# Peptides against a protein of PDB entry 1IK9: the designs that were tried, part 4

Target 1, 211 residues: chain A of PDB entry 1IK9
Amino acid sequence: MERKISRIHLVSEPSITHFLQVSWEKTLESGFVITLTDGHSAWTGTVSESEISQEADDMAMEKGKYVGELRKALLSGAGPADVYTFNFSKESCYFFFEKNLKDVSFRLGSFNLEKVENPAEVIRELICYCLDTIAENQAKNEHLQKENERLLRDWNDVQGRFEKCVSAKEALETDLYKRFILVLNEKKTKIRSLHNKLLNAAQEREKDIKQ
Target 2, 207 residues: chain A of PDB entry 1IK9 as posed
Amino acid sequence: MERKISRIHLVSEPSITHFLQVSWEKTLESGFVITLTDGHSAWTGTVSESEISQEADDMAMEKGKYVGELRKALLSADVYTFNFSKESAYFFFEKNLKDVSFRLGSFNLEKVENPAEVIRELIAYALDTIAENQAKNEHLQKENERLLRDWNDVQGRFEKAVSAKEALETDLYKRFILVLNEKKTKIRSLHNKLLNAAQEREKDIKQ
Target 3, 195 residues: chain A of PDB entry 1IK9 as posed
Amino acid sequence: MERKISRIHLVSEPSITHFLQVSWEKTLESGFVITLTDGHSAWTGTVSESEISQEADDMAMEKGKYVGELRKALLSVYTFNFSKESAYFFFEKNLKDVSFRLGSFNLEKVENPAEVIRELIAYALDTIAENQAKNEHLQKENERLLRDWNDVQGRFEKAVSAKEALETDLYKRFILVLNEKKTKIRSLHNKLLNA

## One batch from the design tools (peptide; made by RFdiffusion4, then SolubleMPNN; aimed at target 1 L184; its pose is not in this set)

Design b2_p29_7_s3
Fold by OpenDDE base, seed 1:
Structure b2_p29_7_s3 (fold): chain B 211 residues (1-211), chain C 211 residues (1-211), chain A 29 residues (1-29)
Amino acid sequence: as target 1 above (211 residues)
Amino acid sequence: as target 1 above (211 residues)
Amino acid sequence: ELEKAKKEKEELLKELEEEEKEEKKEEEE
């Protein structure tokens, strides 16, 4: 079961932060359990897949789009923009919410909730879930931090090896060319010397033939 | 102000998870605010630096060690081992806790709490803090995840460049040596040819002189 | 340095090829 807790502000009680818990299996479309609390009282309702489908049909909205709006309204705590307005009557236990656009406001959904007999248990469970989520996220953060430090070390090691390889390649090329030039110049000098000796020998022979 | 919320089990109410909030400035040693809740009622007390020092003195414990024990008891939610036992009387509002070791159990600390008049506000604020902490930790997780993915890409890029550099160095060395050997062999052949021509010319001259 | 060494190598190779061509011409009079 997946769960999301968000803080909301009710039109009826704008000074009191309420908490909206939504619990579902795999997807919100298959139905969900909604729990509302003010830290003293709690109210719960179950919304079935059929109710979600009926609300989508009543709105003449495609089901996937409607569920997408439900997800934004119920799972994204009130973003800074009052795009979603929440209403709840403690007397009727009727919860409804509206989407407010620049030129259009419309009711997005409505649920009948029931007052929980033992709100303290619901609140304790909600706090437990928050603490568990914090612990899990902390463990993940510590793991990711350690992995980042590892990856950074590994990157520095490879970078240093790469720089050494570049320098070694350049040094090798330079050394090989220097050695090559040296040896070639020695051979060139030796060839020139041998040619000069041959020319001199030929000239001396030509002189000896001419007595 | 720093804050830690932990779940605890009270000896007086072992079936009901309680939440212990501790709030402090920089260090627990400078004093802290303790809040206990069961999701219905809340109790708060302020512990001063002087009270912490007095408790450490009464225990004949070094202050830093005592604060270290307080940190373990009050900030680390009940680890699986019942090393810390928590007691609270709703009647007296007296909170005390013990450290349980294999052969020694001792009272670690005691605080007088006061019942909060509006527990719902304290509970709402506590839930808000949990939700804020979740959001902050999620944002940090997303950032670290993105950084990990970046570092992994950067590592792969440098690794691939390094491997190419190694291969290029080996290819360069091989090519340069092949070219060097080729040219040297040609020059060596030419030198040998010229030496043979000189030797032949000298032998012919020696024949001509004897003739 | 590397570019200089490369250039010196190329010049030296060219001179050596020219000397080989001249020697072949002198062997073919």
Scores: peptide ipSAE 0.014, ipTM 0.795, DockQ to the pose 0.032; fails the geometry check
OpenDDE base, seeds 2, 3, 4, 5: peptide ipSAE 0.000, 0.012, 0.000, 0.014; ipTM 0.790, 0.794, 0.790, 0.795; seeds 2, 3, 4, 5 fail the geometry check

